# Designs tried in a protein design run: peptides against a protein of PDB entry 6O8C. Part 20

Target 1, 262 residues: chain A of PDB entry 6O8C
Amino acid sequence: VGLRYEKISLPKIHPRYDLDGDASMAKAVTGVVCYACRTASTLLLYQELMRKGVRWLVELVKDDYNETVHKKTEVVITLDFCIRNIEKTVKVYEKLMKVNLEAAELGEISDIHTKLLRLSSSQGTIESSLQDISSRLSPGGLLADTWAHQEGTHPRDRNVEKLQVLLNCITEIYYQFKKDKAERRLAYNEEQIHKFDKQKLYYHATKAMSHFSEECVRKYEAFKDKSEEWMRKMLHLRKQLLSLTNQCFDIEEEVSKYQDYT

## One batch from the design tools (peptide; made by RFdiffusion4, then SolubleMPNN)

Design b1_p9_8_s2 (from b1_p9_8, 5 letters changed)
Fold by OpenDDE base, seed 4:
Structure b1_p9_8_s2 (fold): chain B 262 residues (1-262), chain A 9 residues (1-9)
Amino acid sequence: as target 1 above (262 residues)
Amino acid sequence: DDTIELPEV
């Protein structure tokens, strides 16, 4: 998931003084830098929206975690209660056996007790898994969202505004070159100004494109890659939580089969 | 003719 943008490059700037060519070049440069400004703004907006989505997903997964913990706790209480009741029943039957009563029922109840104890031992694995998930979601954990505040571009960087300033300078020169073209021939002083402005245009355009590439595109791509990696890990964690919840339900269902003996 | 040669990009 990511914004598609076109790779943009500056047109070739010819060193030759040519009023028609220079006006056309300046128009093309203005267009490219304008596209860079708009693209930078769009990339920034995307990242800000993604940061909101990341925060939302963290809270959602925390809620899923809490629900799983509650379900686990419920099952533990139910299982422990069932075990205690079976243990009482076993003790009663053991006392009755001393008086030559029914050995067959004691065997069945003892087998149920053994099975319930095995189910209880599996709860320890679920608990350990939940603790691992909690640690991963905690501040400083492997799934912390601190990267979302560090990676990419931010409004505070003022990248769009910086590009806009350069675009304004370039646009001003373009409009002057359009006027110069209309004059068909410039006086010597105006020709020199035109040549200087062409150098300024080149400087501003190069600065804009460097800033766009290094501070906007590169950082956006890093953010995108990090977000995709983090998202995959979060989705996997959510699947783990679901698996743990299902294990709790499976244990609860098995315990329910033996409730007639408690 | 102080031709300020613009660097070719």
Scores: peptide ipSAE 0.016, ipTM 0.646, DockQ to the pose 0.429
Fold by OpenDDE base, seed 5:
Structure b1_p9_8_s2 (fold): chain B 262 residues (1-262), chain A 9 residues (1-9)
Amino acid sequence: as target 1 above (262 residues)
Amino acid sequence: DDTIELPEV
């Protein structure tokens, strides 16, 4: 998902002095650089919106993480309580067996104890997974959003403003070339000024297009690619958190079956 | 006629 923009190129600039041709060329150059300015502004806006979206998603995933940690903690407390109660019951039955009570009941309780200990071991795996997720979301982690502040174009770069300055210079020359065209023929000194202005127009146009391509388009594409990759990883992480939450619910449900024995 | 040669693009 990204903004579609048209590839723009400068028109061919003929070295020949031609008042009609030069005015037409200057008009075309003005149009191209104007498009570059608008496109640069749009690309900047998109990136700023995406940065907001990235920050929002980070907070959302942090909330999901905290909810999962809370649920895990609740289950651990419940499980530990159940284990302690079963252990007390086992000790009571062991004492009663010395007085000829049914060995069958002790066997069942011991089996429950073994199952609960297995569930407790599974909690260790969940904890390790949560720690990994926390590490990835931490500052400097693999899913840190620091790239969003570094990659792409930023308002502080003043790319749109720089392009606008060049566009203003080009537009001024274009308006002069429209006047020159209306004169049909220039005096020698005015013709020399026209030729110099044509060189300036070329210089400004080339500078504008170079800046647009290298500082706006290239950086935008890099930001876009990095954002897409990061988003896929974040969505995967969110699915992992959901899986861990479901595992906690499954353990809680299983523990609930044995609470009747406590 | 000092024609300033514009660089060919």
Scores: peptide ipSAE 0.016, ipTM 0.649, DockQ to the pose 0.421
Fold by OpenDDE base, seed 1:
Structure b1_p9_8_s2 (fold): chain B 262 residues (1-262), chain A 9 residues (1-9)
Amino acid sequence: as target 1 above (262 residues)
Amino acid sequence: DDTIELPEV
């Protein structure tokens, strides 16, 4: 479950000149944009941590793959050795049959040989599956982590810093509006400045919220969705590797039953 | 008195 954040909206800004109302509005706007800054920072941190986690998981799965390949190789060697021994035994019995020895033992050994050859054929399927997994994990494969470097927000985007600049401008106007409120009445020139600052406040606030929504939240959500999809695929791949490992163990166990006859 | 009309949000 990704980070939960509250959907925030700017308070209504009334066009009417009101020193008390404007100070209160400016305070509310400052609060909203401050929340946006903190949230953007948290969303960025989450994504950076997830990118580290993705890299870690890739290495873990590569290790699992290598272990599976190793086990498969061991089983292939053992199986091939067993097949060669049974083939030698078959040849010996075929020679003995020419000297009137019982055919029953040759039939059993031939059946074992046939079973071992079937097991050997299954190794080709395991190999093909391992190759598929390797291709998916390889650079440019379906499970490549390139998306983690492309999707979402990055420190280089400087989104938090951009929002902080806007917050600073808004905060400055808020503090001025607190002073204006304390004066109770402004001279005509100061009143006009106050009205202009109110327009600037609106502009900065709108810009901040637009940037937060479009460049922080939206990109974070895209990253989150992609990460969830990728994670499901990686977990499935790990299950496939485990299945292949188990198949190798099953073959090894079956081969061990026939080693007593060689 | 050129009252600058603020846009309604």
Scores: peptide ipSAE 0.016, ipTM 0.649, DockQ to the pose 0.376
Fold by OpenDDE base, seed 2:
Structure b1_p9_8_s2 (fold): chain B 262 residues (1-262), chain A 9 residues (1-9)
Amino acid sequence: as target 1 above (262 residues)
Amino acid sequence: DDTIELPEV
């Protein structure tokens, strides 16, 4: 998961004055920094899209949670109603047993009552699990999405724009070096300017690559790693919710078997 | 002729 990018490095810059070599070097540097700009832009876009996805997934899981809570509540109401009806029936049979020997029927109903009470006790465990899930999804919880707003690179950082400025400076020097190459030989003053521009090129290129590595790539990788971890946890949480929902359905089905006795 | 030495990169 994540964007693949090539690890780029600056070409070796030779200190020697060479119009052909310097033009070739400048071309290569321009290419590398151009790639860095494009990559930084792509990495930023990916993170922004991922943040959107994270927010969407959080809302989806919250909806799943609410549905599970609703189902649990429905089952509790149904179960409690069934228990109350069975308890009434037990009392009736206990009274009848004093008059008529209906001991076998009373035993069966009593067993059903015991089973229903066991099912009722399991609701406490489901409730506890739902509370745990809620706590994890809550603000400040273990599955909060606050990291998505903190980690990585943001449009406000203007990293792409900063790199583009440096690229523009580098490109300008490259075009000058292309002209210098065409002259084959420069006058003394123009040669000195060329040497100064070569130093500027190096400075801009180094600054661009440092910025790219430290402020774009490194932060992106940190964001990616956190996003992958968080995503795994969220998927697991959804499975837990599904399991709890299924448990509620199972209880409802079991209760339905005894409704015919009420 | 103060030739500014370019750092080798």
Scores: peptide ipSAE 0.016, ipTM 0.650, DockQ to the pose 0.342

Design b1_p9_8_s3 (from b1_p9_8, 5 letters changed)
Fold by OpenDDE base, seed 5:
Parts: sequence; structure tokens; C-alpha cells
Structure b1_p9_8_s3 (fold): chain B 262 residues (1-262), chain A 9 residues (1-9)
Amino acid sequence: as target 1 above (262 residues)
Amino acid sequence: DDIIELPEV
């Protein structure tokens, strides 16, 4: 998972004045920083798409949660109704037993009542699990998506634009070095300007690569790692919700077996 | 004649 990019490095910059070498070096530097700009843009786009995906998944899981809560509520209502009806039946049979009637049937109904009460107790565990899930999905919970807004690189950071400015400066010097190379030999003043521009090229290139590595690549890798971890946790939570839903269906099915007594 | 000493990279 994640975008693959090539590890790039600046070429060696020799301090010696050499018009051919300096033009070749400047061309290579321009290529490297150009690649950094494109890569930074691609990494930014990936993160923005992932943020959209994270938001989408949060809403999907919230919908799954709401469906599970709805099903649980339905089962609780049905179960409580069944329990109340069985309790009324038990009271009627207790009165009949005083006249020595229906003693065997009272035993069966009492057993059903006991089973229903056990099912009702299991609803408490489901409720507790749903509350835990709700807490984890809530703002400030363990599965909150706040990290997606904080981690990584953002359009507001203007990293691509900053790199592009440096690339423009580097490209300008490269074009000048191509002209200088074509002259074969520079006058003293033009030679000094060339040396100054070579120094500027070095600083711009170093600044660009530092910014790319520290503010683009490093932050992207951190975002990627956090996103993968969070995604695994969210998928696990969805499985938990499915399990709780299935438990509700199992209880509903069991209750349906006793509805003929109500 | 060299005004600037360039750093090695």
C-alpha cells in the first residue's frame, strides 16, 4: 500500500570552475529537483485522496453502527414483550395449580421464562459492546479521524509551490550555464558571476532537497503508516459490528420459538 | 583570481 517513488540525490558539485562540467551538473540538478516537484505533487494528491477515503469509511462504519443499534432495539422490544406475556401466563397457571390443574404445563412455562431472562441478560453485553464502539468512533475516541487532518502534507503547506520557486531559480542558472558553455571562455567579470551563480545553485538545490525530504517524504511516510494502522482497526471494528448484528439475529430466532406461548 | 571558494557536495 502506498505510492512508490525513487530515492533521488543531488549529483556531486565540484568546486572547480569548468564551463562544461558546470553546465552538465546544473542540468542534472535541474532534473533531480524537477523530479522532486513532481513526486511531491503526486504524494500530496495521494494523501488528499486517502483523506477522502478515510471520511467515507467513517461514515460507512457509522451507518453500520446505526443499523446494528436499530436491530438491537427491535430485538429488545420483542424480547421484553415476550417476557411480559410469559410472566402473565405464569401467574394464570399458578392460580390454576391451586385447584390442582396444569402443574406440568406450569413447569414448562417457567423454564421458558428462565431462558428468556437469560437472553435478556445477554442484551446487556451487546449494549456494552455498542457503547464501547460508539465511544471509539466519537470525537476524541481511539478511532477518530483527526490524525488525517494533522498528519502528512496538505495543500495549505504550499510545499509544491515552494519547490517550484527553487526549481525556477535553478533552471534559470542552468540556462545561463548553457550559454556560458557556448562561449567556451568567459571574461574575468563574467567568470566571477558564473562562480556566484554556481554558489546560488548549490544553496537552492540543497534547500529544495532538504525541504523535499523533511517536509514531503518524511511526513508522507508518517501519514501512510498511520493510515494503514487506522484502516486495520476500522476493518476490525466492522467485523465486531457484524458479530453483534448476528448475535441479535440469533436472539430473535430463539425468541420466535417461544412466541406460540404468548 | 578566485573570489569564491565553493563548498564540496
Scores: peptide ipSAE 0.021, ipTM 0.689, DockQ to the pose 0.397
Fold by OpenDDE base, seed 1:
Structure b1_p9_8_s3 (fold): chain B 262 residues (1-262), chain A 9 residues (1-9)
Amino acid sequence: as target 1 above (262 residues)
Amino acid sequence: DDIIELPEV
């Protein structure tokens, strides 16, 4: 579950000149944009942590892959050794049959040989599966982590800093509006400045909220969705590796049953 | 988008 954030909206700005109302409105706007700044920072941090997690998981899965390949190799060696020993035994029995020894034991050994050859053929399927996994984990593969570096927001985008600049402008106007409120009545020129500052505040606020929504939230959501999809695929791949490992153990166990006859 | 019309001075 990704970071939950509240959908924030700017308060309605009334066009009417009202020193008390304008100070209250400016306070509310400051609060909203401040929340946007903090949220943008948190969303960025989350993505950076997730990128680290992605890299860590890739390395973990690569280690799992290497371990599976190692186990497969060991089983192949053991199986091949067992097959060679059974083949030698078959040759010995074939020579003994020429001297009127009972054919029953040769039949059993031949059956074992056939079973071992079937097990050997299954190793080709395991190898193919491992190659597929390797291709998916390789650079440019379906499970490449390139998306983690492309999707979402990055520190280089300076989104938090851009929002902070706008917040600073808004906060300055808010503090002026607090002073204006304390004066209770402004001279005509000061009233006009107040009206202009109210428009500037609106401009900065709308710019901040648009930037937050389009450049922070939207990109974060895209990153989140992509990360969830990728994570699901990686977990599935780990399960596949585990399955292949188990198949290797099963083959090893079966081969061990025949080693008592070699 | 209620553009606050500045009174024409």
Scores: peptide ipSAE 0.021, ipTM 0.670, DockQ to the pose 0.177
Fold by OpenDDE base, seed 2:
Structure b1_p9_8_s3 (fold): chain B 262 residues (1-262), chain A 9 residues (1-9)
Amino acid sequence: as target 1 above (262 residues)
Amino acid sequence: DDIIELPEV
């Protein structure tokens, strides 16, 4: 998961004055820094899309949680109602037992009552699990999405714009070096200017690549790693919610078997 | 020639 990008490096810059070599080098540098700009833009876009996805997934899982809680509540009400009805029936049969009637039936109803009480006890475990999930999803919880706003690169950092400025400077020098190459030989003053521009090109290029590596790529990779970990945990949590929902359905089904006795 | 030599990159 994540965008693949090529590791780029600056071409070797020779200190020697060479109009043909310098034009070729400048072209290559322009290409590399241009790639860095485009890559930085793509990496930023990816992160912004992922942030939207994270927010969406959080809301989805919260909805799943609420549905599970609702289902649990429904089952609890149904189960409690069934228990109360069975308890009334038990009392009736106990009265009949005093007259030596319906002893076998009393035993059966009592067994059902015991089973229902066991089912009722399991609700506490489901509740605890739901509370744990809620705590994890809550602000400051283990699955909070705060990291998505903190990690990585952001539009406000203006990394792409900063790189573009440097690229523009480099491109200008490249076009000048292309002209210089066409002259085949420069006068002394123009040669000195060319040498100075080559130093500027080096400075801009190194600055661009450092910025790209440290402020774009590194932060992107950190964001990516955190996003993958978080996503895995969220998917697991969603499976837990599904399991709890299924447990509620199972209990409801079991209770339905005893409703005929109530 | 007072121009600083470029480092090799």
Scores: peptide ipSAE 0.020, ipTM 0.681, DockQ to the pose 0.341
Fold by OpenDDE base, seed 3:
Structure b1_p9_8_s3 (fold): chain B 262 residues (1-262), chain A 9 residues (1-9)
Amino acid sequence: as target 1 above (262 residues)
Amino acid sequence: DDIIELPEV
């Protein structure tokens, strides 16, 4: 999901000297380059907002990770405590079996012990998954946000200001062409100036549109594509963290069923 | 009169 903009192109510029046609052409060129300036500004703003969003999301996911690690640690402590208590109970009942007491209870406790050991084994899988997530979030990991500072356009590039300077030059020529049109006929010297200004207008316009296409649009599209890819991966990672958290809660709930035997 | 050639686009 990115900002939609219209593909713009310069109007056809005729080499023929025509005061009415040249004024109309200059107006159209001014409009196109003005749109490019506004679009470049909007694209820059979008990218700056996205960079802030990326930084925010990274911190949010780091917090989610830390919470999951904390919950896992609590469950490990509880599970280990429960296992130790069940093992003590098993030893007591094994001694009682020597005098033919409580044989049925020993079977139940042994089954609980087996279940707890299976739960303990699942903690190793959760730990491995958390380590993978941590590695991906770490500096230089697959989900590092360094691309957000490298890709796209930045305020320091001064693209909007560069385009604005060109727009100012074009606008000045346009206003002169409006005056020339109002005169209906120009003297020889003024006609030559008009022809020179038409060339300058073309030069500034083509420079502006090339800069817009190559330095603003192309870099924005690259940033957009990278941001979409990165965002999908981050959302997937967040779902993985939620799944791991739920697994910790499920283990905690299962362990709580056996606490009465400890 | 000197005519400057303008590019066509």
Scores: peptide ipSAE 0.021, ipTM 0.683, DockQ to the pose 0.386

Design b1_p9_8_s4 (from b1_p9_8, 5 letters changed)
Fold by OpenDDE base, seed 4:
Structure b1_p9_8_s4 (fold): chain B 262 residues (1-262), chain A 9 residues (1-9)
Amino acid sequence: as target 1 above (262 residues)
Amino acid sequence: DDVIELPEV
């Protein structure tokens, strides 16, 4: 998951004074830097939307966790109640056996008691797993979303605005070079200004492309990679919660088979 | 005389 953008590069800037070539070059540079501005804006928007999605997913998984905890608690209560009832029944039958009554039924009930105690022991494993999940979701845990506020580009960085300022300077020079081209020949002073502006254009363009690459693209890619890693971990955790819920249902179903004896 | 040499990019 990620935005596709084209790798952009500045056209070759020839040192030779050429009014037609310089106007064409300036047009191409303007186009490239304009694309960088738009791309930076799009990459920023994507990251902001992803941050919202991350927050939403955290809350969703917390809700799934709470539901699993509630289901586990319900099963524990039901299981403990069933165990207590079976234990009472065992005690009654043990008293009756002292008076030479039905040994066969006591054996079956004792086996059920042993089975229920085994199921109760498995609840300890579920509890430990839930505690692990809770720790991972907690502040400072392995699945904390703090990275989403640190990684990537943010509106506060003002990257788009910084690029736009440079684009404005480049565009102004481009329009001047269109005029210079229309004149076909410049006076010496105007020619020197043109050459100086060509250097300014190069400087602004290089600065824009460096800023775009280092502060926009690189940080976006880091955010994307981190988000993909985090998302995989969150989806795995959600599957773990579902597995724990299913284990609770399985225990509940097994307990229900023995309710006729309680 | 080109007083300002532009770098090749």
Scores: peptide ipSAE 0.019, ipTM 0.669, DockQ to the pose 0.425
Fold by OpenDDE base, seed 3:
Structure b1_p9_8_s4 (fold): chain B 262 residues (1-262), chain A 9 residues (1-9)
Amino acid sequence: as target 1 above (262 residues)
Amino acid sequence: DDVIELPEV
């Protein structure tokens, strides 16, 4: 998962003065740095979209959590009510047994009471699981999204704009080298300017590629890796919430079977 | 003539 990009490198720059070779080299350098600018922009966009997705997913999971807590609360109320009614019924039957009533009905109700108490004990496990999930989603928890604001590249870093400035300088030199090539031969002063511009081209290109590698690509890869790890954990948490919800429904269904005895 | 040494890349 993630944006795929090609590994790029600068062409070999020969120190030899050659108007045809220098124009061709400058064209290739312009192409590489142009690709770096476009790639940096795309990587930035991807990260900004992912940050929006992360925030959205956090809110979605919080909603799922709140829904599960609500369902659990409803089941607890229903279960507690059912237990209280069965306990009252047991007391009535115990009194009636003293007056020669059928022992079979008391046995059935007592078995139901035992089953309901087991269901009630399972609610404590569900509550503990929900508390764990809440702690993980809380600020400073294991699933906090603070990394999304810290890792990677941001629009405020102005990386694309910095690369674009360098690309503009490189492009200007490239166009001059095209003109120099068209002249076929330069006067001494123009030849010296060409050599100076070739040095400037190298400087700008190296600076651009270093900036791209260190400040764009490296930080993007760190963001991508962190996002993948976090996403796996969030998806697992959603599965846990679904499991807890299903357990609540299962308990509710089981309790409904005994409501006729209350 | 002053030759600027360009690094090889």
Scores: peptide ipSAE 0.018, ipTM 0.667, DockQ to the pose 0.360
Fold by OpenDDE base, seed 2:
Structure b1_p9_8_s4 (fold): chain B 262 residues (1-262), chain A 9 residues (1-9)
Amino acid sequence: as target 1 above (262 residues)
Amino acid sequence: DDVIELPEV
């Protein structure tokens, strides 16, 4: 998961004055820094899309949670109603047993009552699990999405724009070096300017690559790693919610078997 | 004429 990018490095810059070599070097540097700009832009876009996805997934899981809570509540109401009805029936049979020997029927109903009480006790465990899930999804919880706003690169950092400025400076020097190459030989003053521009090129290129590595790539990788970890946890949470929902359905089905006796 | 030596990269 994540964007693949090539690890780029600056070409070796030779200190020797060479119009052909310097033009070729400048072309290569321009290419590398251009790639860095494009990559930084792509990495930023990816992170912004992922942030959108994270927010969407959080809302989806919250909806799943609310549905599970609703189902649990429905089952509790149904179960409690069934228990109350069975308890009434038990009392009636206990009274009848004083007059008529209906001991077998009373035993069966009493067993049903015991089973229903056991099912009722399991609701406490489901409730506890739902509370745990809620706590994890809450602000400041273990699955909070606050990291998505903190980690990585943001449009406000203006990393792409900063790199583009440096690229523009580099490109200008490259075009000059292309002209210098065409002259085959420069006058002394123009040669000195060329040497100074070569130093500027190096400075801009180094600054661009450092910025790209430290402020774009490194932060992106940190964001990616956190996003992958968080995503795994969220998927696991959804599975837990599904399991709890299924438990509620199972209890409802079991209760439905006894409703015919009420 | 102090030729500014370019760092080797």
Scores: peptide ipSAE 0.018, ipTM 0.661, DockQ to the pose 0.349
Fold by OpenDDE base, seed 5:
Structure b1_p9_8_s4 (fold): chain B 262 residues (1-262), chain A 9 residues (1-9)
Amino acid sequence: as target 1 above (262 residues)
Amino acid sequence: DDVIELPEV
C-alpha cells in the first residue's frame, strides 16, 4: 500500500537559440517541476499520516498487552488459590487414611493436584512469552517506532519549500521567455540575457529534479518499505497476544472444573 | 557572437 506517482523527467533542452522552442521548453520544465512540488507535498502528507497511524497502533498493541497481563495475573491468583486448597485437602485426607478411610478419594485429589501443577508450569511459559513481547515493544526493542521519526521525509526538511523556490525561479524565466517569443526578434543584449536565463533555467530544473528524486522519492520509498515490514510484525505480535489470552482462558476454564473440590 | 554553449543534457 503506497501512493502511486508518475515518473517524471525533464524535457530535452536544445542548446540552439530559438525563441519559440525556448518558450515551449520552459513551459514544459515549469510543468514538470510543478508536478514534483505537488508530489513531494503529497508524499510528505502520506508519511505524516502513517506516522500517526504507527503511534496509534503502538498504543493499541500496548493496551492489548496490558489486558493479557491482567488476565494472566487473574488466572495465576486463581490457580494458586486452588492449588493451596487442594494441598490442604490432601493433608486432611492423609490424616484420615490413618483412621481407615477410603484410599480412592485421596487418589483422585492427588491426581487433581498433579494436573493443577502442570497448569502452573504452563503459566511460566506464558510469562516468558509476555516478557519477550514487552522487550520487543520497549524503547530500543525490535518493534520500537523510532524508525518512523528517522526514515522518510519530514516537514523540518523543508523539501517542498526548497522545490517551490526553484519553481518560482523557473516560472519567472518562463514568463520572460513568453515575452521574448512575443517580440519575435531580440536585440543583441536581450538575446545574450535570454541565453543566460536559459542556462539558469537548466540549472534550477536539474537541481529541482535531483532534490525531488534523492530527497523526496528515495526517502519516501525507504519509509514505505520500512513501514510495511514493521506493520506485518506488529500484526503478528497482536496475534501472539490473542493466542496467549486464549491460553489464559483455557487454563481458567480447566481450573474452574476443580474448584468444586475445594 | 559569443554563443554560450548550454551543457548538452
Scores: peptide ipSAE 0.018, ipTM 0.659, DockQ to the pose 0.424

